# Peptides against a protein of PDB entry 6TME, part 110

Target 1, 324 residues: chain A of PDB entry 6TME
Amino acid sequence: NRLKRAYIALQAWKKAFYSDPFNTAANWVGPDVCSYKGVFCAPALDDPSVLVVAGIDLNHADIAGYLPPELGLLTDVALFHVNSNRFCGVIPKSLSKLTLMYEFDVSNNRFVGPFPTVALSWPSLKFLDIRYNDFEGKLPPEIFDKDLDAIFLNNNRFESTIPETIGKSTASVVTFAHNKFSGCIPKTIGQMKNLNEIVFIGNNLSGCLPNEIGSLNNVTVFDASSNGFVGSLPSTLSGLANVEQMDFSYNKFTGFVTDNICKLPKLSNFTFSYNFFNGEAQSCVPGSSQEKQFDDTSNCLQNRPNQKSAKECLPVVSRPVDCS
Target 2, 324 residues: chain A of PDB entry 6TME as posed
Amino acid sequence: NRLKRAYIALQAWKKAFYSDPFNTAANWVGPDVCSYKGVFCAPALDDPSVLVVAGIDLNHADIFGYLPPELGLLTDVALFHVNSNRFCGVIPKSLSKLTLMYEFDVSNNRFVGPFPTVALSWPSLKFLDIRYNDFEGKLPPEIFDKDLDAIFLNNNRFESTIPETIGKSTASVVTFAHNKFSGCIPKTIGQMKNLNEIVFIGNNLSGCLPNEIGSLNNVTVFDASSNGFVGSLPSTLSGLANVEQMDFSYNKFTGFVTDNICKLPKLSNFTFSYNFFNGEAQSCVPGSSQEKQFDDTSNCLQNRPNQKSAKECLPVVSRPVDCS

## One batch from the design tools (peptide; made by RFdiffusion4, then SolubleMPNN)

Design b2_p15_4_s2 (from b2_p15_4, 10 letters changed)
Fold by OpenDDE base, seed 2:
Structure b2_p15_4_s2 (fold): chain B 324 residues (1-324), chain A 15 residues (1-15)
Amino acid sequence: as target 1 above (324 residues)
Amino acid sequence: DERLEKLKEKALANL
């Protein structure tokens, strides 16, 4: 009986709670699991006459605890939303039995260990949110072979390089922000045909920006701020026909910010502050447009306010990195 | 796509 397996799983999970401030699991008593708060039943896909546990929603419950291996008995679950709790430990490998998993949200918790590779075992997964945890180590290249609509990785402890497989991703939104990613952005990034928003904020990324970024015709948000990028901005950025928000602030960029970038047709905000740019086109000057906001603060620009001293600029500007 | 908009809202709310 499927509901009997669900009862065993849910009772094991209730026993794995250390704190339930809102008494969310107070009604988790008896065999009628479909009456449990945050448990949603639906007809089974293989037999419409059979009722199964199809979803879990414990969002914002502030529950402290862990995910026990008995959760692998919830074999009919397609929606698993447990964000904004205090769950700790690792994602159980037994969740590989949840072959209908479609949306998995464990964001804003206390999960630790490597990337939860069990997520790669789910054939129908479309939404993966693991942000605001303590996941660490390398990002598996295989994450980008998944047909995901969104990939939220931000605010973790991920390290190493971004996999070259990123170009295979069909995701519209990808967040890498506030991790420990290092190395260059892969040239394969230009192959991300469905990409609308990509965020690299606050990593250890370095090197030159790849010219292939200019192939991201559907991107509306591109944020590469707070990294170690060097060299000039690629001239191919003129190809970003739909970019609205662009941020290159807090890097080590040099050279000239061109008209071809600042005149992008959909550009509403372009921040390139806290770099070593030594010139900008008149179209890039803050206040030059009513429709566009620019920030050129703390560069090496002549006749602009709030610039770096000649002493700070000269060692960097006199040794431009060639990205050719 | 309403789903895409919901995903964007989820992204923006937690950055």
Scores: peptide ipSAE 0.019, ipTM 0.665, DockQ to the pose 0.135; fails the geometry check
Fold by OpenDDE base, seed 1:
Structure b2_p15_4_s2 (fold): chain B 324 residues (1-324), chain A 15 residues (1-15)
Amino acid sequence: as target 1 above (324 residues)
Amino acid sequence: DERLEKLKEKALANL
């Protein structure tokens, strides 16, 4: 019986709670699991006459505990939302049995260990949110071979390079922010056909920006701030016909910020502060447009306020990185 | 796309 398996799983999970401040699991008593707070039942896809546990929503419950292996008995779960709790440990490998998994949100928890490779086993997964945890190590390249609509990885401890497989991603939103990613952005990034938003904030990324970024015709948000990027901005950024928010601040960029970037037709905000740019087009000057906001603060610009000293600029500007 | 907007809202809320 599917509900009996669900009962075993949910009772094992209740026992794995160290703290339930809102008494979320107070009604988790008896065999009627469909009455449990945060447990949602639906007709089974294979037999509409059978009621199954199809979803879990424990968002914002502040529950401390871990995910026991018995959760692998919840084989009919398609929605698993446990955002903003204090769950710790690792994601159980037994969750590979949840073959209907469609949305998996474990964000804002205390999960540790490597990337939860069990997420790669779910054939129907469309939404993956693992942000605001302590996941570490390499990002598996295979994550971008998944037909995901969204990939939230930000605020973890992921290391190494961004996989070249990123160009295979069908995701509209990808966040890498606040990790320990290093190396260059892969040139394959320009192949992300469905990309609307990509965020690289606060990593150890370096090198030149790939010219292929300019192929991201559908991108509305591109944030590469707080990294170690060098060289000039690619002239191909003129291809970002739909970009609204663009941030390159807190890097080591040099060269001239061009009209073709600042005149992008949908650009609302362009932040390029805290770099070593030595010139900008008049269209890039803050206040030059009523429709666009620019920040050129703390560069090496002449005749602009709040710029770096000549002493800070000269060593960098005199040694431009050639990205050609 | 309403779904895309929901995803964007989720992205922005946690950045």
Scores: peptide ipSAE 0.021, ipTM 0.677, DockQ to the pose 0.135
Fold by OpenDDE base, seed 5:
Structure b2_p15_4_s2 (fold): chain B 324 residues (1-324), chain A 15 residues (1-15)
Amino acid sequence: as target 1 above (324 residues)
Amino acid sequence: DERLEKLKEKALANL
């Protein structure tokens, strides 16, 4: 039966624990898997008379161990939340059998290897959180072909470019922060019709910002800080009618920060510090508004405090990158 | 949407 398979899986997992500091699996004894701490049962979708393991929640258990292949026997699991543990190794390919997977949170662990492509096999997946791990290599383009609400990739070891398929994403929140992504932001980004928050912090991204960012009418958070972006800010950023938090700090931007950006109607915080901007509109000056916070620190601005030296500015400002 | 807000809170808490 389904609960017998779940018992086999959960006992195999308990054996794969190296440390359980809070004794979370202490009650993982006997066939009544529905009584196990962090195991949640529900009626099966195909037969309401059958009780199945529908969810796992081991969040914040500090468990050290790995995910054994026997977890593929948990075929009725729709919710898998195991964040803030010390699980290591790879995500088992046997999890492809968990066809009801809806929310998958393995964040804040010690997982390694390539992107867990098994996540692409789950047809009903809506939430993917793999942040704060050691996942590496390329991001599969197919991740953005999935109907996900949120994609958390931050604090990993992902490399390569951001896939052009990003424009197909239906996600409201996407995080790329603190990886090794390189290249340009794809022009297709402007097609992300449901995007509210996107974070690129602390990558190796470069080139000009695409004009198509200005098509992100629903974006409230746009953070591109701590990258290698160059050129001027796109004039199309005036289209960000709902942006509240915007950060371009710690890049190589040049040119003039315009009124059309600093007067965005919902803008509350705009950080453009640690660049090579050589001018700003009066509306961009810190303290010019009570409703908006600005940071213009460490640019090439005249008559502003805490700016770069002329010696540091001149080589960059005199050679602006044309983004046209 | 309460679900969207929860997702946003999860995003912001870890940045």
Scores: peptide ipSAE 0.021, ipTM 0.673, DockQ to the pose 0.134
Fold by OpenDDE base, seed 3:
Structure b2_p15_4_s2 (fold): chain B 324 residues (1-324), chain A 15 residues (1-15)
Amino acid sequence: as target 1 above (324 residues)
Amino acid sequence: DERLEKLKEKALANL
């Protein structure tokens, strides 16, 4: 039966624990898996008279161990929350049998290897959190073909370019922060119709910002800080009618920061510090508004405090990248 | 949507 399979899986997992400092699995004894701490049972979707393991919540258990292949026997699990542990190794391919997977949170662990492509096999997946791990290599383009509400990829070792399929994403929140992503932001980004928050912080992204960012009219948070972006800010950023938080700091941007950006109607914070901007509109000056916070520190602005030296500015400002 | 707000809070709090 389903609970017998769950018992086999959970006992295999308990054996895969190297450390359980809170004795979370201490009661993981005997066939009554529904009494196990962090195991949640519910009526099966196909037969309400059958009780199945529908959820796992081991969040913040500080468990050291790995995920054994026997976890693929948990075929009724829709919620898998194991964040803030010390699980290591790879996500087992056997989890492809968990066809009801709806929320998968393995964040704040020690997982390694490539992107867990098993997550792509789950047809009903809505929430994917793999942040704060050691996942590496390329992001599969197919991740953005999934109907996800959120995609948390930050604080990993992902490399290569952001897939052009990003424009197909229905996610409201996407985090790329603190990886090794490189290349340009795809022009298809403007097609992300449900996007509210996107974070690129601390990557190796470069090139010009695509004009299509200005099509993201539902975005409230846009953070592209700590990258290698060049050229001027797109004039189309005036289309970000709902942006509240915008950060372009720690890049290689040049040119003039315009009124059309600094006067965005919902803009609360705009940080463009640590670039090579050579001018700003009066509406961009820190202290020009009580409703908006600006940071223009460490640019090439005339008559502003805390700017770069002429020696630092001249080589960059005299050779602006044309993004047209 | 409460779920959307919860997701946003998770994004902002853990960057």
Scores: peptide ipSAE 0.021, ipTM 0.659, DockQ to the pose 0.134

Design b2_p15_4_s3 (from b2_p15_4, 10 letters changed)
Fold by OpenDDE base, seed 4:
Structure b2_p15_4_s3 (fold): chain B 324 residues (1-324), chain A 15 residues (1-15)
Amino acid sequence: as target 1 above (324 residues)
Amino acid sequence: DKRLEELKEKALANL
């Protein structure tokens, strides 16, 4: 039966633990898997009279170990939360059998290898959190064809370009931060109709920002800091009617920071420090508003404190990148 | 994010 299969899976997993400092699996004894700490049972969707393992929550258990292939026997699991552990190895391909997977959180672990493509096989997946691991290689473009609400990829070893399919994403939150992504932000980004928060911090992204960013009317957080972006800020950023937090710091931007950006109606924080901007509107000056916080530090601005030297500015400012 | 919050509440209710 289903609980017998769950017992086999959970006992195999307990055997795959190298360390359980909080004795989380101490009560993982006997056939009553629904009494196991961190195991949650519910009536099966196809038969309400049958009790099944529907969820796993081992968050913050500091467990060292790996995920054995027998976890594929947990076919009724919809919620899999194992963040803040020390699990290592790869995500088992056998998890493709977990067709009810709705939330998958393996964040803050020691997982390695390529993107866990098994996540693409789950038809009902809405939440994917794989941040703070050692996943590597390219991001599969199919991730953005999924009807996900949240995608957390930050603090990994992902490389290559961001897929053009990003525009198909229905996610409200997407994080790319602290990876090795390269190339330009795809122009298709403007098609992300449900986007509220997007974070690109600390990658190798380059080129001009696409004008299509200005189509992200629902975005509240846009962070592109610590990259290699060049050129001027797109004038279309005036379309970000709901942006509250915006960060372009630590790039190679040039040109003038306009009133149309700094006067955005919901803007609370705008950081454009550590660039090569050679002018700013009065509305962009730190202290010009009580409701808005600005940082213009370490640019090429005249009559502002803490700016780059003429020696640092001249080679960049004299050779502006044309993004037109 | 309101939608994410709603998703989390729904997920927690299913546990």
Scores: peptide ipSAE 0.021, ipTM 0.687, DockQ to the pose 0.131
Fold by OpenDDE base, seed 2:
Structure b2_p15_4_s3 (fold): chain B 324 residues (1-324), chain A 15 residues (1-15)
Amino acid sequence: as target 1 above (324 residues)
Amino acid sequence: DKRLEELKEKALANL
């Protein structure tokens, strides 16, 4: 009986709670699991006459505890939303039995260990949110071989390089922000055909930006701020026909910010502050447009306010990195 | 999926 297995799983999970401030699991008593708060039943896909546990929503419950291995008995769950809790430990490998998993949100918790490779075992997964945890180590290259629509990795402890497999991703949104990623952005990034939003904020990324970024025709948000990028902005950025928000601030970029970038047709906000740019086109000057916002603060620009001193600029500007 | 888009928006708002 599927509901009997669900009862065993949910009772094991209730026992794994250390704190339930809102008494969310207070009604988790007896065999009628479909009446449990945060448990959602639906007809089974293989037999519409059978009722199964199809979803869990414990978002914002502030529950402290862990995920016990008995959760692998919830084999009919397609939606698993447990964000904004205080769950700790690792994601159980037994969740590989949840072959219908479609949306997995464990964001805003205290999960630790490596990337939860059990997520790679789910054939129908479309949404993965693991942000605001303590996941660490390398990102598996295989994550981008998945037919995901959204990948949220931000605010973790991920290290190493971004996999070259990123170009295979079908995701519309990917966040890398506030991790420890290092190395260059892979040239394969230009192959991300469905990409709308990508965020690299606050990593240890370095090197030149790949020219292939200019192939991201559908991107509306591109944020590479707070990294160690060097060289000039690629001239191919003129190909970003749909970019609205672009941020290159807090890097080590040099050279000239061109008209071809600042005149992008959908550009509403372009921040390139806190770099070593030594020139900008008139179209890039803050206040030059009513429709576009620019920030050129703390560069090496002549006749602009709030720029770096000649002493700070000269060592960097006199030794431009050639990205060719 | 409408639900997926709503979840994306919520996730992006918390960056």
Scores: peptide ipSAE 0.022, ipTM 0.686, DockQ to the pose 0.180
Fold by OpenDDE base, seed 3:
Structure b2_p15_4_s3 (fold): chain B 324 residues (1-324), chain A 15 residues (1-15)
Amino acid sequence: as target 1 above (324 residues)
Amino acid sequence: DKRLEELKEKALANL
C-alpha cells in the first residue's frame, strides 16, 4: 500500500542522515508514518478513504545527510520543504515519480551538481526554491516553460546565459542573484506578463540593457546591480509605471540619467551608484524629493560629491557604448 | 496569495 511505500522511503531517508541534532527523526519508528515528525498525511486525491503522505516539512532541522533514491516511493507528496538543513549530493531522479509535487523547497542546503531537471518533470509545480546551494552549470531553458509562480535560483553556481525562454515565464518573482550568469539579458524579458520582482544581483551579466525591460509595467522590484552592464539606460524604462525599487549600481553604465526614469510614479528607491554616468537630471539628485531616495555616488557627474576621478572617468566616458 | 507574498518577502530579505 501507499503508506508501506512511504515507510520504506522514510526509513531509507533516516538511514541517510549523518546528523540529526534536534532528534527530528527520533520518532521515525514503526509503520505509522503519519505520526513521524515533519511528515504530514492527508486523504488521497484519487481515494479519500486512503491516507497518504502528502507533505514533508523538515525546515530548519539542521539535518546532515543526503536524499536517497527511495524517496521516489513518496508518490503522493505535494509539499516538500526541507530548507535550512545540511543535505548534500544531488536531487534523486527517482523524484520524477512524485507527480503531485506542488512546492519544492530545498533551499539553504549543500546540494551540488547540475540543475535538478527532475523538477521539470513535475506537471503541477508552482513553487521552486533551490537557492543557497551549490547547483552549477546551465539553467535549462525549459524551466521558464513551466507555470511557476516563483523561481528562486539565487546563491548558486549557475553559469552561461539566461535562456531566451525567460519571456515565457508566468512567474511573479524570479531571482538570479549571486550566480555566474553571463551574457546579455534576453530581449524576450519584456514578455514576462506576470513579473513583479526580478533580481540579477551579483552575476557576470553584460552588454546593453534591452529596451524591452520597459514593457514590464507590473514590475515593482528591478535589481541589476553588481554586473557588467554597459551603455546608457534605455529610455523605455519610463514605461515601468509600478517600479518601486530599482538598482543599477556597480555596473559600467554611461550617459545621462533622465527625468523620465527618476520621475517614475511609484519609484521609492533608485540606486545608480558606482557607474560612469556623466550627467543626471535634477529629479535624480539625492535629496531632490522627500518621497524618493536616490544614490548617485561614484559616477562621473560634475558638481556632485563622491564622484570618480577624471582619470577613472575619461577612458570610459570618452568611449561610450552605443546600444542603438 | 499570502503564501506567495511570504515567499517573496523571504526571497528579498535574503538577497
Scores: peptide ipSAE 0.018, ipTM 0.650, DockQ to the pose 0.158
Fold by OpenDDE base, seed 1:
Structure b2_p15_4_s3 (fold): chain B 324 residues (1-324), chain A 15 residues (1-15)
Amino acid sequence: as target 1 above (324 residues)
Amino acid sequence: DKRLEELKEKALANL
């Protein structure tokens, strides 16, 4: 019986709670699991006459505990939302049995260990949110081979390079922010056909921006701020016909910020502050447009306010990185 | 999926 298995799983999970400040699991008593707070039942896909546990929503419950292996008995769960709790430990490998998993949100918890490779086992997964945890190590390249619509990885401890497989991703939103990613952005990034928003904020990324970024015709948000990028902005950024928000601040960029970037047709905000740019087109000057906001603060620009000193600029500007 | 888009927007707001 599917509900009996669900009962075993949910009771095991209740026992794995160290703290339930809102008494979320107070009604988790007896075999009627469909009455449990945060448990949602639906007709089974294979047999509409059978009621199954199809979803879990424990968002914002502040529950401390861990995910026991018995959660693998919830084989009919397609929606698993446990955002903003204090769950710790690792994601159980037994969750590989949840073959209907569609949305998996474990964000804002205290999970540790490597990337939860069990997420790669779910054939129907479309939404993956593991942000605001302590996941560490390498990002598996295979994550981008999945037909995901959204991938949230930000605020973890992921290391190493961004996989070259990123270009295979069908995701519209990908966040890498606030990790320990290093190396260059892969040139394959330009192959992300469905990309609308990508965020690299606050990593150890370096090198030149790949020219292939300019192939991201559908991108509305591109944030590469707070990294170690060098060289000039690619001239191919003129291809970002739909970009609205663009941030390159807090890097080591040099060269000239061109008209073809600042005149992008949908550009609303362009932040390129805290770099070593030595020139900008008139269209890039803050206040030059009523429709666009620019920030050129703390560069090496002449005749602009709030710029770096000549002493700070000269060593960098005199030794430009050639990205060709 | 409207729900997915809503979730994306909420997630992005937390960056």
Scores: peptide ipSAE 0.021, ipTM 0.681, DockQ to the pose 0.181

